# Ledger of designs, part 34: peptides against a protein of PDB entry 4IGA

Target 1, 116 residues: chain A of PDB entry 4IGA
Amino acid sequence: KRVLIVDDAAFMRMMLKDIITKAGYEVAGEATNGREAVEKYKELKPDIVTMDITMPEMNGIDAIKEIMKIDPNAKIIVCSAMGQQAMVIEAIKAGAKDFIVKPFQPSRVVEALNKV

## One batch from the design tools (peptide; aimed at target 1 I92 D98 F99 V101)

Design b1_p25_7_s1 (made by RFdiffusion4, then SolubleMPNN; from b1_p25_7, 8 letters changed)
Fold by OpenDDE base, seed 2:
Structure b1_p25_7_s1 (fold): chain B 116 residues (1-116), chain A 25 residues (1-25)
Amino acid sequence: as target 1 above (116 residues)
Amino acid sequence: SLEEKIEEALKKVQEQLEEIKAELE
């Protein structure tokens, strides 16, 4: 399966790329904000998306909503430092399949990829 | 249902937060 990695932090994208690749998945591409995430989803048609929340231009919640309009069957895993209950609820309501809090253990990401 | 999905996500997040807290202690 192919994964689109969305995060405004270059270090985080590198970390996720390493985890995803070592777990046997292919990286479809990367996005640095919500607007780019929507564009890349349309272009690459990935099987799975890892989505940050706090980003410039467009936040992760809005990006999830836009992607779900494009593909109601999109498989989106949130990876965010914003682990408050309200944010988790908003992400799930928007269409996210899972929510991983930063800082995270690599095994949590792998488990989410395998189950989504 | 949506409520079940939310409850499941909240449970998983709470578990993650407890693990993070324990790591910092």
Scores: peptide ipSAE 0.668, ipTM 0.922, DockQ to the pose 0.869
OpenDDE base, seeds 1, 3, 4, 5: peptide ipSAE 0.667, 0.637, 0.666, 0.628; ipTM 0.922, 0.906, 0.922, 0.910

Design b1_p25_7_s2 (made by RFdiffusion4, then SolubleMPNN; from b1_p25_7 with Q5K Q9A E11K Q17L E18K F20L)
Fold by OpenDDE base, seed 3:
Structure b1_p25_7_s2 (fold): chain B 116 residues (1-116), chain A 25 residues (1-25)
Amino acid sequence: as target 1 above (116 residues)
Amino acid sequence: SLEEKIEEALKKVEEQLKELEEELE
């Protein structure tokens, strides 16, 4: 399966890339904000998306909503430092399949990838 | 249902946060 990694932090994208590839998944591409995420989703048609929330240009919640308009069956895993209940609820309502809090263990990401 | 999905996600987040706290202690 191919994964689109969305995060404005280069270090975080690198970390996720390492986890994803070691788990046997392929990285379809990367995006640094919500607008790029939507564009890359259309272009790459990934199987899974890891989605940051706090990003410039377009935040992760809005990106989720736009991707869901494109593909109602999109498999989106949120990875965010914002672990408040309200944010989790909002992400799931928007269409996310899972929510991972930063910092995270690699095993948590792998679990999410395997279950979506 | 949506409610069930929300509850499951909240549970996973709480479990992850608990593990993080234990690792920091």
Scores: peptide ipSAE 0.667, ipTM 0.908, DockQ to the pose 0.876
OpenDDE base, seeds 1, 2, 4, 5: peptide ipSAE 0.613, 0.615, 0.638, 0.653; ipTM 0.892, 0.893, 0.903, 0.903

Design b1_p25_7_s3 (made by RFdiffusion4, then SolubleMPNN; from b1_p25_7 with Q5K E7K Q9A Q17L F20R E21K)
Fold by OpenDDE base, seed 3:
Structure b1_p25_7_s3 (fold): chain B 116 residues (1-116), chain A 25 residues (1-25)
Amino acid sequence: as target 1 above (116 residues)
Amino acid sequence: SLEEKIKEALEKVEEQLEERKEELE
């Protein structure tokens, strides 16, 4: 399966890339904000998306909504430093399949990838 | 249902936070 990694932090994208590849998944591409995420989703048609929330230009929640309009069957895993209940609820309502709080263990990401 | 999905997600987040707490103990 191919994964699109969305996060405004280069370090985080690198970390996720390492986890994803070690778990046997392929990285389809990367995006640094929500707008780019939507564009890359259309272009790459990934199987899974890891989505940050707090990003410039367009936040992750809005990106989820836009991607879901494109593909109602999109498999989006949120990965965010903000783990408040309200944020979790909002992400799931938008269409996310899972919600991972930063900092995270690599195993948690792998579990999410395997289950979506 | 959406309610069930939300419940499951919240439980997973709580579990992750609890695991972190245990690791720090």
Scores: peptide ipSAE 0.681, ipTM 0.905, DockQ to the pose 0.832
OpenDDE base, seeds 1, 2, 4, 5: peptide ipSAE 0.672, 0.674, 0.669, 0.674; ipTM 0.902, 0.903, 0.901, 0.903

Design b1_p25_7_s4 (made by RFdiffusion4, then SolubleMPNN; from b1_p25_7, 11 letters changed)
Fold by OpenDDE base, seed 3:
Structure b1_p25_7_s4 (fold): chain B 116 residues (1-116), chain A 25 residues (1-25)
Amino acid sequence: as target 1 above (116 residues)
Amino acid sequence: SLEEKIEEALKKVAEQLAEQAAALA
């Protein structure tokens, strides 16, 4: 399966890329904000998306909503430093399948990838 | 249901936070 990695932090994208590839998944591409995420989703048609929340141009919640409009079957895993209940609820309502809090263990990401 | 999905997500987040706290203790 191919994964689109969305995060405005280069370091985080690199970390996720390492985890994803070691787990046997392929990285379809990367996006640095929500607007780019939507564009890349259309272009790459990934099987799974890892989505940050706090990003410039367009935040992760809005990106999830836009992607779900394009593909109601999209598999989106949120990965965010914001673990407040309100944010989790909002992400799931928007269409996210899972919510991972930063910092995280690599195994948590792998479990999410395998489940969605 | 949506409510069940939310509940499951909140549970997983709580578990992650508990693990983080334990690691720092």
Scores: peptide ipSAE 0.724, ipTM 0.931, DockQ to the pose 0.889
OpenDDE base, seeds 1, 2, 4, 5: peptide ipSAE 0.723, 0.709, 0.694, 0.714; ipTM 0.930, 0.925, 0.921, 0.928

Design b1_p25_8 (made by RFdiffusion4)
Pose (drawn by RFdiffusion4):
Structure b1_p25_8 (pose): chain A 116 residues (1-116), chain P 25 residues (1-25)
Amino acid sequence: as target 1 above (116 residues)
Amino acid sequence: EEEKLELALELYEKAQEELEEMEEE
């Protein structure tokens, strides 16, 4: 399965790419903010996207809304430090399929990739 | 809308449990 990794932190993109490839998934590309995420999603058409929330330019909520418009069947797992109830509700309402709060343990990322 | 709200609450609760377990370690 091909995965697009979306996060403005170079370190997080690096550790997610490592976890996803070792778990047997193919890293399809990376994006560093919400606008790029929608740009890469169109270009790459990944099976799954991992999505940060707090990003420059366009946040994860808006990027999720943008990708769900491009593709109503997009499969998005949020991975963010913004784990408040309101943010989880907003991400799920926008169309994300799962939510993992940072700091997270790596096994939760794997089960989220499987789940979608 | 209700199903999404329930799913979001379940996910929030699960995340809180996982954070607590990691703090204990």

Design b1_p25_8_s1 (made by RFdiffusion4, then SolubleMPNN; from b1_p25_8, 8 letters changed)
Fold by OpenDDE base, seed 5:
Structure b1_p25_8_s1 (fold): chain B 116 residues (1-116), chain A 25 residues (1-25)
Amino acid sequence: as target 1 above (116 residues)
Amino acid sequence: EKELLEKALKLYEENQEELERMLEE
């Protein structure tokens, strides 16, 4: 399966790329904000998306909503430092399948990838 | 959407537990 990695932090994208590839998944591409994520989703048609929340241009919640309009069967895993209960609720309501809080263990990401 | 709410609440609690474990290490 191919994964689109969405995070405004280059370091985080690199970390996720390493985890994803080691887990046997392919990286479809990267996005640095929510608007780019929506565009890349249409372009690359990934199987899975890892989505940050706090990003410029468009935040992750809005990006999730837009992607879900494009593909109601989209598989989106949120990965964010914003782990407040309200945020988790908002992300799941928007259509996310999972929510990973930063900092995280690599195994948590792998589990999410395998279950989504 | 009570089902989604329940899922979110469960995830939140699981995340908190995991984070606590990591912080204790």
Scores: peptide ipSAE 0.637, ipTM 0.913, DockQ to the pose 0.916
OpenDDE base, seeds 1, 2, 3, 4: peptide ipSAE 0.307, 0.623, 0.570, 0.555; ipTM 0.719, 0.909, 0.896, 0.891

Design b1_p25_8_s2 (made by RFdiffusion4, then SolubleMPNN; from b1_p25_8, 7 letters changed)
Fold by OpenDDE base, seed 5:
Structure b1_p25_8_s2 (fold): chain B 116 residues (1-116), chain A 25 residues (1-25)
Amino acid sequence: as target 1 above (116 residues)
Amino acid sequence: MEELEKKALELYERNQEELEEMEEE
C-alpha cells in the first residue's frame, strides 16, 4: 500500500517515512500543507494518508473534509500534537479513521496503518 | 454522530494513556 505523508515539519515527514517504509509500506509522496495534500491526493491516489492538523494555507481538518469529498473511502490517519478531545472529535467527524497524538511510538503508527 | 463521538473519546483516552506512559520512560 502507498502512503501520502502530510506534515509541515520536514523532520516529522522524515520520521513518518522511516516508520512507513520499515513497516513494508511505500511512500506515495509528501505534502507540506492541507491544500497540497488535496492536490497530491488527486494526483497520486494513495491508499493511506497520514495527516497533520496545524498547517499553513489549509489545516488538516479542512484537508480531510476536502479529501473525503473526492474519495469517501479515503483512509486518513491523523498524526498531530493537537491532541485535545475537541480536536479528536472534529477529526473523526471529518472522516479520519484514527488519531495519533505526538509524540508517538512507531508501533502506534504501524498499528494504525495495518488497521485501515 | 454518537458512534463517531464515542470512537473519538476512546481514541482520546487511549492517546492520553500512551502519552503518560512515554513521559514515565
Scores: peptide ipSAE 0.695, ipTM 0.919, DockQ to the pose 0.986
OpenDDE base, seeds 1, 2, 3, 4: peptide ipSAE 0.688, 0.692, 0.686, 0.688; ipTM 0.917, 0.918, 0.916, 0.917

Design b1_p25_8_s3 (made by RFdiffusion4, then SolubleMPNN; from b1_p25_8, 10 letters changed)
Fold by OpenDDE base, seed 5:
Structure b1_p25_8_s3 (fold): chain B 116 residues (1-116), chain A 25 residues (1-25)
Amino acid sequence: as target 1 above (116 residues)
Amino acid sequence: DEEKEKYALELYEKNLEEQKEMKLE
């Protein structure tokens, strides 16, 4: 399966890329903000998306909503430092399949990838 | 939305537990 990695932090994208690749998944591409994420989703049609929340241009919640409009079957895993209860609820209501809080264990990401 | 909220709350609790484990490592 191919994964689109969305995060404004280069180091986080690199970390996720490593985890995703080692887990046997392919990296479809990267996005650095929510707007780019939506564009890349259309372009690459990835199987899975890892989505940051706090990003410039467009935040992750809005990006999730837009992607879900494009593909109601989208499989989105949120990875965010904003792990408060309200945010988790909003992300899941928006259509995300999972919500991982930063910092995280690689195994947590792999588990999410395998379950979605 | 009710089921989604329930699921979200479960994830929230799961995340709390995992964060605690990470801090202890």
Scores: peptide ipSAE 0.708, ipTM 0.919, DockQ to the pose 0.901
OpenDDE base, seeds 1, 2, 3, 4: peptide ipSAE 0.699, 0.701, 0.698, 0.695; ipTM 0.918, 0.918, 0.917, 0.916

Design b1_p25_8_s4 (made by RFdiffusion4, then SolubleMPNN; from b1_p25_8, 10 letters changed)
Fold by OpenDDE base, seed 5:
Structure b1_p25_8_s4 (fold): chain B 116 residues (1-116), chain A 25 residues (1-25)
Amino acid sequence: as target 1 above (116 residues)
Amino acid sequence: DEEKLKKALELYEENQKALEEMKLK
């Protein structure tokens, strides 16, 4: 399966890329904001998306909503430091399949990838 | 959607436990 990594932090994208590849998945591409994420989803048609929430141009919640319009069956895993209950509710309501709070264990990401 | 709310609340609790475990290490 191919994964699109969305996060405005280069280090976080690198970390996720390492986890994803070691787990046997392929990285379809990367995006640094929600607008780019939507564009990349259309272009790459990934199987899974890891989505940050706090990003410039377009936040992760809005990006989830836009991607769900493109593909109602999109598999989106949120990965964010914004782990408040209200945020988790909003992300799942928007269509995300999982929500991982930062900081996280690599095994949590692998579990999410395997379950979606 | 009640099912989505239920899932979200479940995930929130799981995440809180995971965070607490990491803070202790």
Scores: peptide ipSAE 0.707, ipTM 0.931, DockQ to the pose 0.977
OpenDDE base, seeds 1, 2, 3, 4: peptide ipSAE 0.693, 0.700, 0.699, 0.694; ipTM 0.927, 0.929, 0.929, 0.928

## One batch from the design tools (peptide; aimed at target 1 Q84 I92 F99 R108)

Design b1_p26_1 (made by RFdiffusion4)
Pose (drawn by RFdiffusion4):
Structure b1_p26_1 (pose): chain A 116 residues (1-116), chain P 26 residues (1-26)
Amino acid sequence: as target 1 above (116 residues)
Amino acid sequence: AKLELALELYEKGKEELEELHEEAEE
């Protein structure tokens, strides 16, 4: 399965890419903010996207809304420090299929990839 | 259905954070 990793932190993109490839998934690309995420999603058509929330330019909620418009069947797992109840509700309402709060343990990322 | 799912994920996330916090204290 091909995964687009979306996060403005170079370190987080690095450690997610490492977890996803070792778990048997193919890293399809990376994006560093919400606009790029929509741009890469159109270009790459990944099977799954990992999505940060707090990003410059366009946040993860808006990027989720943008990708769900491009593709109503997009499979998105949020991975964010913004783990408040309101944010989880907002991400799920926008169309994300799962939510992982940072700091997270790596096994949760794997089960989220499987789940979608 | 989405609201229920969001509440379940919120609770699960808080439980996982608590477990990580306890492991850090050990």

Design b1_p26_1_s1 (made by RFdiffusion4, then SolubleMPNN; from b1_p26_1, 14 letters changed)
Fold by OpenDDE base, seed 4:
Structure b1_p26_1_s1 (fold): chain B 116 residues (1-116), chain A 26 residues (1-26)
Amino acid sequence: as target 1 above (116 residues)
Amino acid sequence: EKEEKALKLYKENQEELKKLEEEEKK
């Protein structure tokens, strides 16, 4: 399966790329904000998306909503430091399948990838 | 239904975070 990694932090994208690749998944591409995420989703048609929340241009919640309009069956895993209850609720209501709070264990990401 | 799932995830995330913090301090 192919994964689109969305995070404004280069370090985080690199970390996720390593985890995803070692777990046997392919990285379809990367995006640095929600607008790019939507564009890349259309272009790459990934199987799974890892989605940050706090990003410039377009935040992760709005990106989730837009991607869900494109593909109601999209498999989106949120990965964010914004782990407040209200944010988790908002992300899941928007269509996310899982929510991983930063900092995280690599195994948590792998489990999420395998379950969606 | 989605809210119930979210609440469950939130609680689980909080527990995982606490465990990770404890492990990192060791």
Scores: peptide ipSAE 0.524, ipTM 0.869, DockQ to the pose 0.964
OpenDDE base, seeds 1, 2, 3, 5: peptide ipSAE 0.508, 0.506, 0.506, 0.512; ipTM 0.862, 0.861, 0.862, 0.864

Design b1_p26_1_s2 (made by RFdiffusion4, then SolubleMPNN; from b1_p26_1, 8 letters changed)
Fold by OpenDDE base, seed 2:
Structure b1_p26_1_s2 (fold): chain B 116 residues (1-116), chain A 26 residues (1-26)
Amino acid sequence: as target 1 above (116 residues)
Amino acid sequence: DKLEKALELYKRNQEELEELEEEEEE
């Protein structure tokens, strides 16, 4: 399966890329904000998306909503430092399949990838 | 439903964070 990685932090994208690759998945591409995420989803048609929430240009919640309009069957895993209850509710309501809070263990990401 | 799922995920995440924080403080 191919994964689109969405996070404004280069370090976090690198970390996720390492985890995803070591778990036997392919990295379809990367996006640094919600607008790029929507564009890359259309272009690459990834099997899975890892989605940050707090990003410039367009936040992760709005990106989830736009991707779900494009593909109602999209498989989106949120990975965010904003683990507030209200944020988790909004992400799942928007269509995310999972919500991982930062900091996280690599095994948690792998589990999410395997279950989605 | 979605609300139930979200609440379960929130609870799980808080437990995992507490475990990681304890490990980092050691």
Scores: peptide ipSAE 0.697, ipTM 0.909, DockQ to the pose 0.980
OpenDDE base, seeds 1, 3, 4, 5: peptide ipSAE 0.692, 0.692, 0.694, 0.696; ipTM 0.908, 0.908, 0.909, 0.910

Design b1_p26_1_s3 (made by RFdiffusion4, then SolubleMPNN; from b1_p26_1, 12 letters changed)
Fold by OpenDDE base, seed 1:
Structure b1_p26_1_s3 (fold): chain B 116 residues (1-116), chain A 26 residues (1-26)
Amino acid sequence: as target 1 above (116 residues)
Amino acid sequence: DDLKKALELYEENQKALEELKEEELE
């Protein structure tokens, strides 16, 4: 399966790329903001998306909503430091399948990839 | 249903954070 990694932090994208590839998944591509994420989803048609929340141009919640309009069956895993109860609720209501709070253990990401 | 799922994820995340912090201090 192919994964689109969305995060404005280069180090986080690198970390996720390492975890994803070691788990036997392929990285379809990367996006640095929500607008880019939507465009990359259209272009790459990934099987799974890892989605940050706090990003410039367009935040992760809005990106989830736009991707769900494109593909109602999209498999989106949120990965964010914004782990407040209200934010988790908002992400799930928007269509996310899982929510991982930063900092996290690599095994948590692998579990999420395997379950979606 | 979405609310229930979100609340469960929130609780699981809080436990994971606490465990990670504890491990880092030990």
Scores: peptide ipSAE 0.586, ipTM 0.878, DockQ to the pose 0.988
OpenDDE base, seeds 2, 3, 4, 5: peptide ipSAE 0.559, 0.563, 0.562, 0.570; ipTM 0.872, 0.872, 0.872, 0.875

Design b1_p26_1_s4 (made by RFdiffusion4, then SolubleMPNN; from b1_p26_1, 13 letters changed)
Fold by OpenDDE base, seed 2:
Structure b1_p26_1_s4 (fold): chain B 116 residues (1-116), chain A 26 residues (1-26)
Amino acid sequence: as target 1 above (116 residues)
Amino acid sequence: DALEKALELYKRNQEELKKLEEEEKL
């Protein structure tokens, strides 16, 4: 399966790339903000998306909503430092399948990838 | 139910964060 990694932080994208590839998944591409995420989703048609929340241009919640309009079957895993209960509720309501809070263990990401 | 799922995930995440913090102290 192919994964689109969305995070404005280069180091986080690198970390997720390592986890994803070591778990046997392919990285379809990367996006650095929500607008780019939507564009890359259209272009690459990934199987799974890892989605940050706090990003410039367009936040992760809005990106989730836009991606879900494009593909109602999109498999989106949120990975964010914004782990407040209200944020988790908002992300799941928007269509996310999982919500991983930063900092996280690599095994948590792998589990999410395998379950969606 | 989205709310139920979200609440479950939130609880899990808090537990995982607590464990990670405890491990970092060791």
Scores: peptide ipSAE 0.726, ipTM 0.927, DockQ to the pose 0.982
OpenDDE base, seeds 1, 3, 4, 5: peptide ipSAE 0.720, 0.720, 0.722, 0.725; ipTM 0.925, 0.926, 0.926, 0.927

Design b1_p26_2 (made by RFdiffusion4)
Pose (drawn by RFdiffusion4):
Structure b1_p26_2 (pose): chain A 116 residues (1-116), chain P 26 residues (1-26)
Amino acid sequence: as target 1 above (116 residues)
Amino acid sequence: SELEEILEQVEEEREENTEMLEELEE
């Protein structure tokens, strides 16, 4: 399965890419903010996207709304430090299928990839 | 509901992280 990794932190994108490839998934590309996430999603058409929330330019909530418009069947797992109830509700309402709060343990990322 | 299950999972993970931080500080 091809995965687009979306996060403005170079270190997080690096660690997620490492977890995803070792778990048997193919890293399809990376994006560093919400606008690029929508741009890459259109270009790459990944099976799954990992999505940060706090990003410059456009946040994860808006990027989720943008990708769900491009593709109503997009499969998005949020991976963010913004683990408040309100943010989880908002991400799920926007169309994300799962939510992982940072700091996270790597096994949770794997089960989220499987789940979607 | 599925939403409630996700919220519960997120809350559990936050609690675990808080407990680990407290142990490291001790």

Design b1_p26_2_s1 (made by RFdiffusion4, then SolubleMPNN; from b1_p26_2, 15 letters changed)
Fold by OpenDDE base, seed 5:
Structure b1_p26_2_s1 (fold): chain B 116 residues (1-116), chain A 26 residues (1-26)
Amino acid sequence: as target 1 above (116 residues)
Amino acid sequence: SMIEEILKRVEEALEEIRREELERLL
């Protein structure tokens, strides 16, 4: 399966790329904000998306909503430092399949990838 | 339910972070 990695932090994208690749998944591409994420989703047609929340241009919640309009069956895993219950509920309501709080263990990401 | 399970995993992660922060203070 192919994964689109969405995060404004270069270090975080690098970390996720390493985890995803070692787990046997392919990296479809990367996006640095929500607007780019929507564009890349259309272009690359990934199987899974890892989605940050706090990003410039467009936040992760809005990106989830836009991707779900394009593909109601999109598989989106949120990875965020914003672990508040309200944010989790908002992400799930928008269409996310899982929510991972930063900092995280690589195994948690792998579990999410395998589950969606 | 799905959301309850996700919330539980989030709370467990937050508790671990809080524990690590406490250990640094001690």
Scores: peptide ipSAE 0.276, ipTM 0.730, DockQ to the pose 0.741
OpenDDE base, seeds 1, 2, 3, 4: peptide ipSAE 0.023, 0.022, 0.022, 0.022; ipTM 0.512, 0.505, 0.497, 0.497

Design b1_p26_2_s2 (made by RFdiffusion4, then SolubleMPNN; from b1_p26_2, 11 letters changed)
Fold by OpenDDE base, seed 5:
Structure b1_p26_2_s2 (fold): chain B 116 residues (1-116), chain A 26 residues (1-26)
Amino acid sequence: as target 1 above (116 residues)
Amino acid sequence: SEIEEILERVERQLKEIREELEKLLE
């Protein structure tokens, strides 16, 4: 399966790329904000998306909503430093399949990838 | 529900993070 990595932090994208590839998944591409994420989703048609929430241009919640409009079957895993219950609920209602809080263990990401 | 299950996973992860931080700061 191919994964689109969405995060404004280069270090985080690098970390996720490492985890994803070591877990046997392919990296479809990267996006640095929500707008780019939507564009890349259309272009790359990834199987899974890892989605940051706090990003410039367009936040992750809005990106989730837009991607779900494009593909109601999108598999989106949120990865965010914001672990508030309200945020989690909002992300899930938007269409996210899971929510991972930063910092995270690689195994947590792998489990999420395997589950969605 | 799905939301409840995800919330439980988040809470568990937060607990683990807290415990790791507590050990680090001892």
Scores: peptide ipSAE 0.489, ipTM 0.850, DockQ to the pose 0.745
OpenDDE base, seeds 1, 2, 3, 4: peptide ipSAE 0.484, 0.478, 0.485, 0.471; ipTM 0.848, 0.847, 0.849, 0.844

Design b1_p26_2_s3 (made by RFdiffusion4, then SolubleMPNN; from b1_p26_2, 14 letters changed)
Fold by OpenDDE base, seed 5:
Parts: structure tokens; C-alpha cells; sequence
Structure b1_p26_2_s3 (fold): chain B 116 residues (1-116), chain A 26 residues (1-26)
């Protein structure tokens, strides 16, 4: 399966890329904000998306909503430092399949990838 | 429910992160 990595932090994208590839997944591409995420989703048609929430241009919640409009079957895993209950509920209602709080263990990401 | 399971996992992760942060201070 191919994964689109969405995070404004280069370090985080690097970490996720390492985890994803070591787990046997392919990185379809990267996006640095929600707008780019939507564009890259259309372009790359990834199987899975890892989605940050706090990003410039367009936040992750809005990106989830837009991607779900494009593909109601999109498989989006949120990875965010903001683990407030309200935020989690909002992300899931938007269409996310899982929510991972930063900092995370690699195994947690792998479990999410395998489950969606 | 699925949302409850996700919330529980998040809450657990937050607690674990808090504990790790505390341990790092000691």
C-alpha cells in the first residue's frame, strides 16, 4: 500500500517515512499543508494518508473533509500533538479512521496502518 | 464504539506521554 504523508514539519515527515517504509509500505508522496494534501491526494491516489492537524494554509481537519469529498473511502490516520477529546471527535467525525497523539511509538503507527 | 476505542487509546497515550515526561525530569 502507498501512503501520503502530510505534516508541515520536515522532521516529522522523515520520521513517518522511516516508519512507513520499514513496515513494508510505500511512500506515495509528501505534503506540507492541507491544501497540498488535497492536491497530492488527487494526483497520487494513495491508499492511506497520515494527516497532521496544525498546518498553515489549510489545517488537517479541513483537509480530511476535502479528501473525503473526493474519496469517501479515503483511509486517513491523524497524527497530531493536539490530543484533546474535542479534537479527536472532530477528526473522526470528519472521516479519520484513527488518531495518533505525538509523540508516538513507531509500533502505534504501524498498527494504525495495518488496521485501516 | 469505534470513537470510544479511539478516545481511549488517545487518553492512554496522553497519560503514558505525561508519565514519560515526568520520569525524564527525575
Amino acid sequence: as target 1 above (116 residues)
Amino acid sequence: SEIEEILERVQKALEENRLRELEELL
Scores: peptide ipSAE 0.648, ipTM 0.898, DockQ to the pose 0.838
OpenDDE base, seeds 1, 2, 3, 4: peptide ipSAE 0.024, 0.021, 0.024, 0.019; ipTM 0.505, 0.467, 0.514, 0.450

Design b1_p26_2_s4 (made by RFdiffusion4, then SolubleMPNN; from b1_p26_2, 13 letters changed)
Fold by OpenDDE base, seed 1:
Parts: structure tokens; sequence; C-alpha cells
Structure b1_p26_2_s4 (fold): chain B 116 residues (1-116), chain A 26 residues (1-26)
């Protein structure tokens, strides 16, 4: 399966790329904000998306909503430093399949990838 | 429900993170 990695932090994208690759998944590409995420989803047609929430230009919640308009069957895993109940609920209601809080262990990401 | 399960896992991770942070401060 091919994964699109969305996060405004270069370090976080690098970390996720390492985890995803070591788990046997392919990295389809990267996006640095929500608008770019939507564009890359259309272009790359990934099987799975890892999605940050707090990003410039367009936040992750709005990006989830836009991606779900494009593909109602999109498999989106949120990875966020914000773990408030309201935020988790909002992300799931927008269409996310899972929610991982930062900092996280690699195994948690792998579990989410395998489950969606 | 699925949402409840996700919320539970998030809460568990937050608690784990807090414990680790406290451990590192000592």
Amino acid sequence: as target 1 above (116 residues)
Amino acid sequence: SEIEEILKRVQEQLEENRRKEELLRQ
C-alpha cells in the first residue's frame, strides 16, 4: 500500500517516512499543508494518508473534509500533538479512521496502517 | 463504539506521555 504523509514539520515527515518504509509500505509522497495534501491526494491517489492537524494555509480537519469529498473511501490516520476529546471527535466526524497523539511509538503507527 | 475506542486509546497515550515526561523531569 502507498501512503501520503502530511505534516508541516520536515522532521516529522522524515520520522513517519522511516516508520512507514520499515513497516513494508511505500511512501507515495509528502505534503506540508492541508491545501497541498488535497492536491497530492488527487495526483497520487494514495491508499492511506497520515494527516497532521495544525498546519498553515489549511488545517488537517479541513483537509480531511476536502479529501473525503474527492474519495469518500479515503483511509486517513490523524497524527497530531492535539489530543483533546473535542479535536479527536471532530477529526473522526470529518472522516478520519484513527487518531494518534504525538509523541507516539512506531508500533502505534504500524498498527493504524494495518487496521485501516 | 469505534469513536469511543479511539478516544480511549488517545487518553491512554496521553497518560503514558505524561508519566514519561514526569519521569524525565526527576
Scores: peptide ipSAE 0.633, ipTM 0.898, DockQ to the pose 0.976
OpenDDE base, seeds 2, 3, 4, 5: peptide ipSAE 0.626, 0.633, 0.624, 0.630; ipTM 0.896, 0.898, 0.896, 0.898

Design b1_p26_3 (made by RFdiffusion4)
Pose (drawn by RFdiffusion4):
Structure b1_p26_3 (pose): chain A 116 residues (1-116), chain P 26 residues (1-26)
Amino acid sequence: as target 1 above (116 residues)
Amino acid sequence: SEAMAELAASRLTQEEIDELVEELLE
């Protein structure tokens, strides 16, 4: 399965790419903010997206709304330090299928990729 | 710094998030 990794932190994108490829998934590309996420989603048409929330330019909530418009069947797992109840509700309401709070353990990323 | 610490302390555990996500997607 092809995965787009979305996060403005170079280190997080690096560690997620490492976990996803070792778990048997193909990294399809990376984006560093919400606008690029929508741009890459259109270009790459990945099977799954990992989504940070706090990003410059456009946040993860808006990127989720943008990708769900491009593709109502998009599969998105949020991976964010913004683990408050209100943010989880907002991400799920926008269309994300799962939510992982940072710092996270790697096995939770794997089960989220499987789940979607 | 105080507002950031209060924001960090208000986050849910992963277990609580999993239960909340399951409830919301029902």

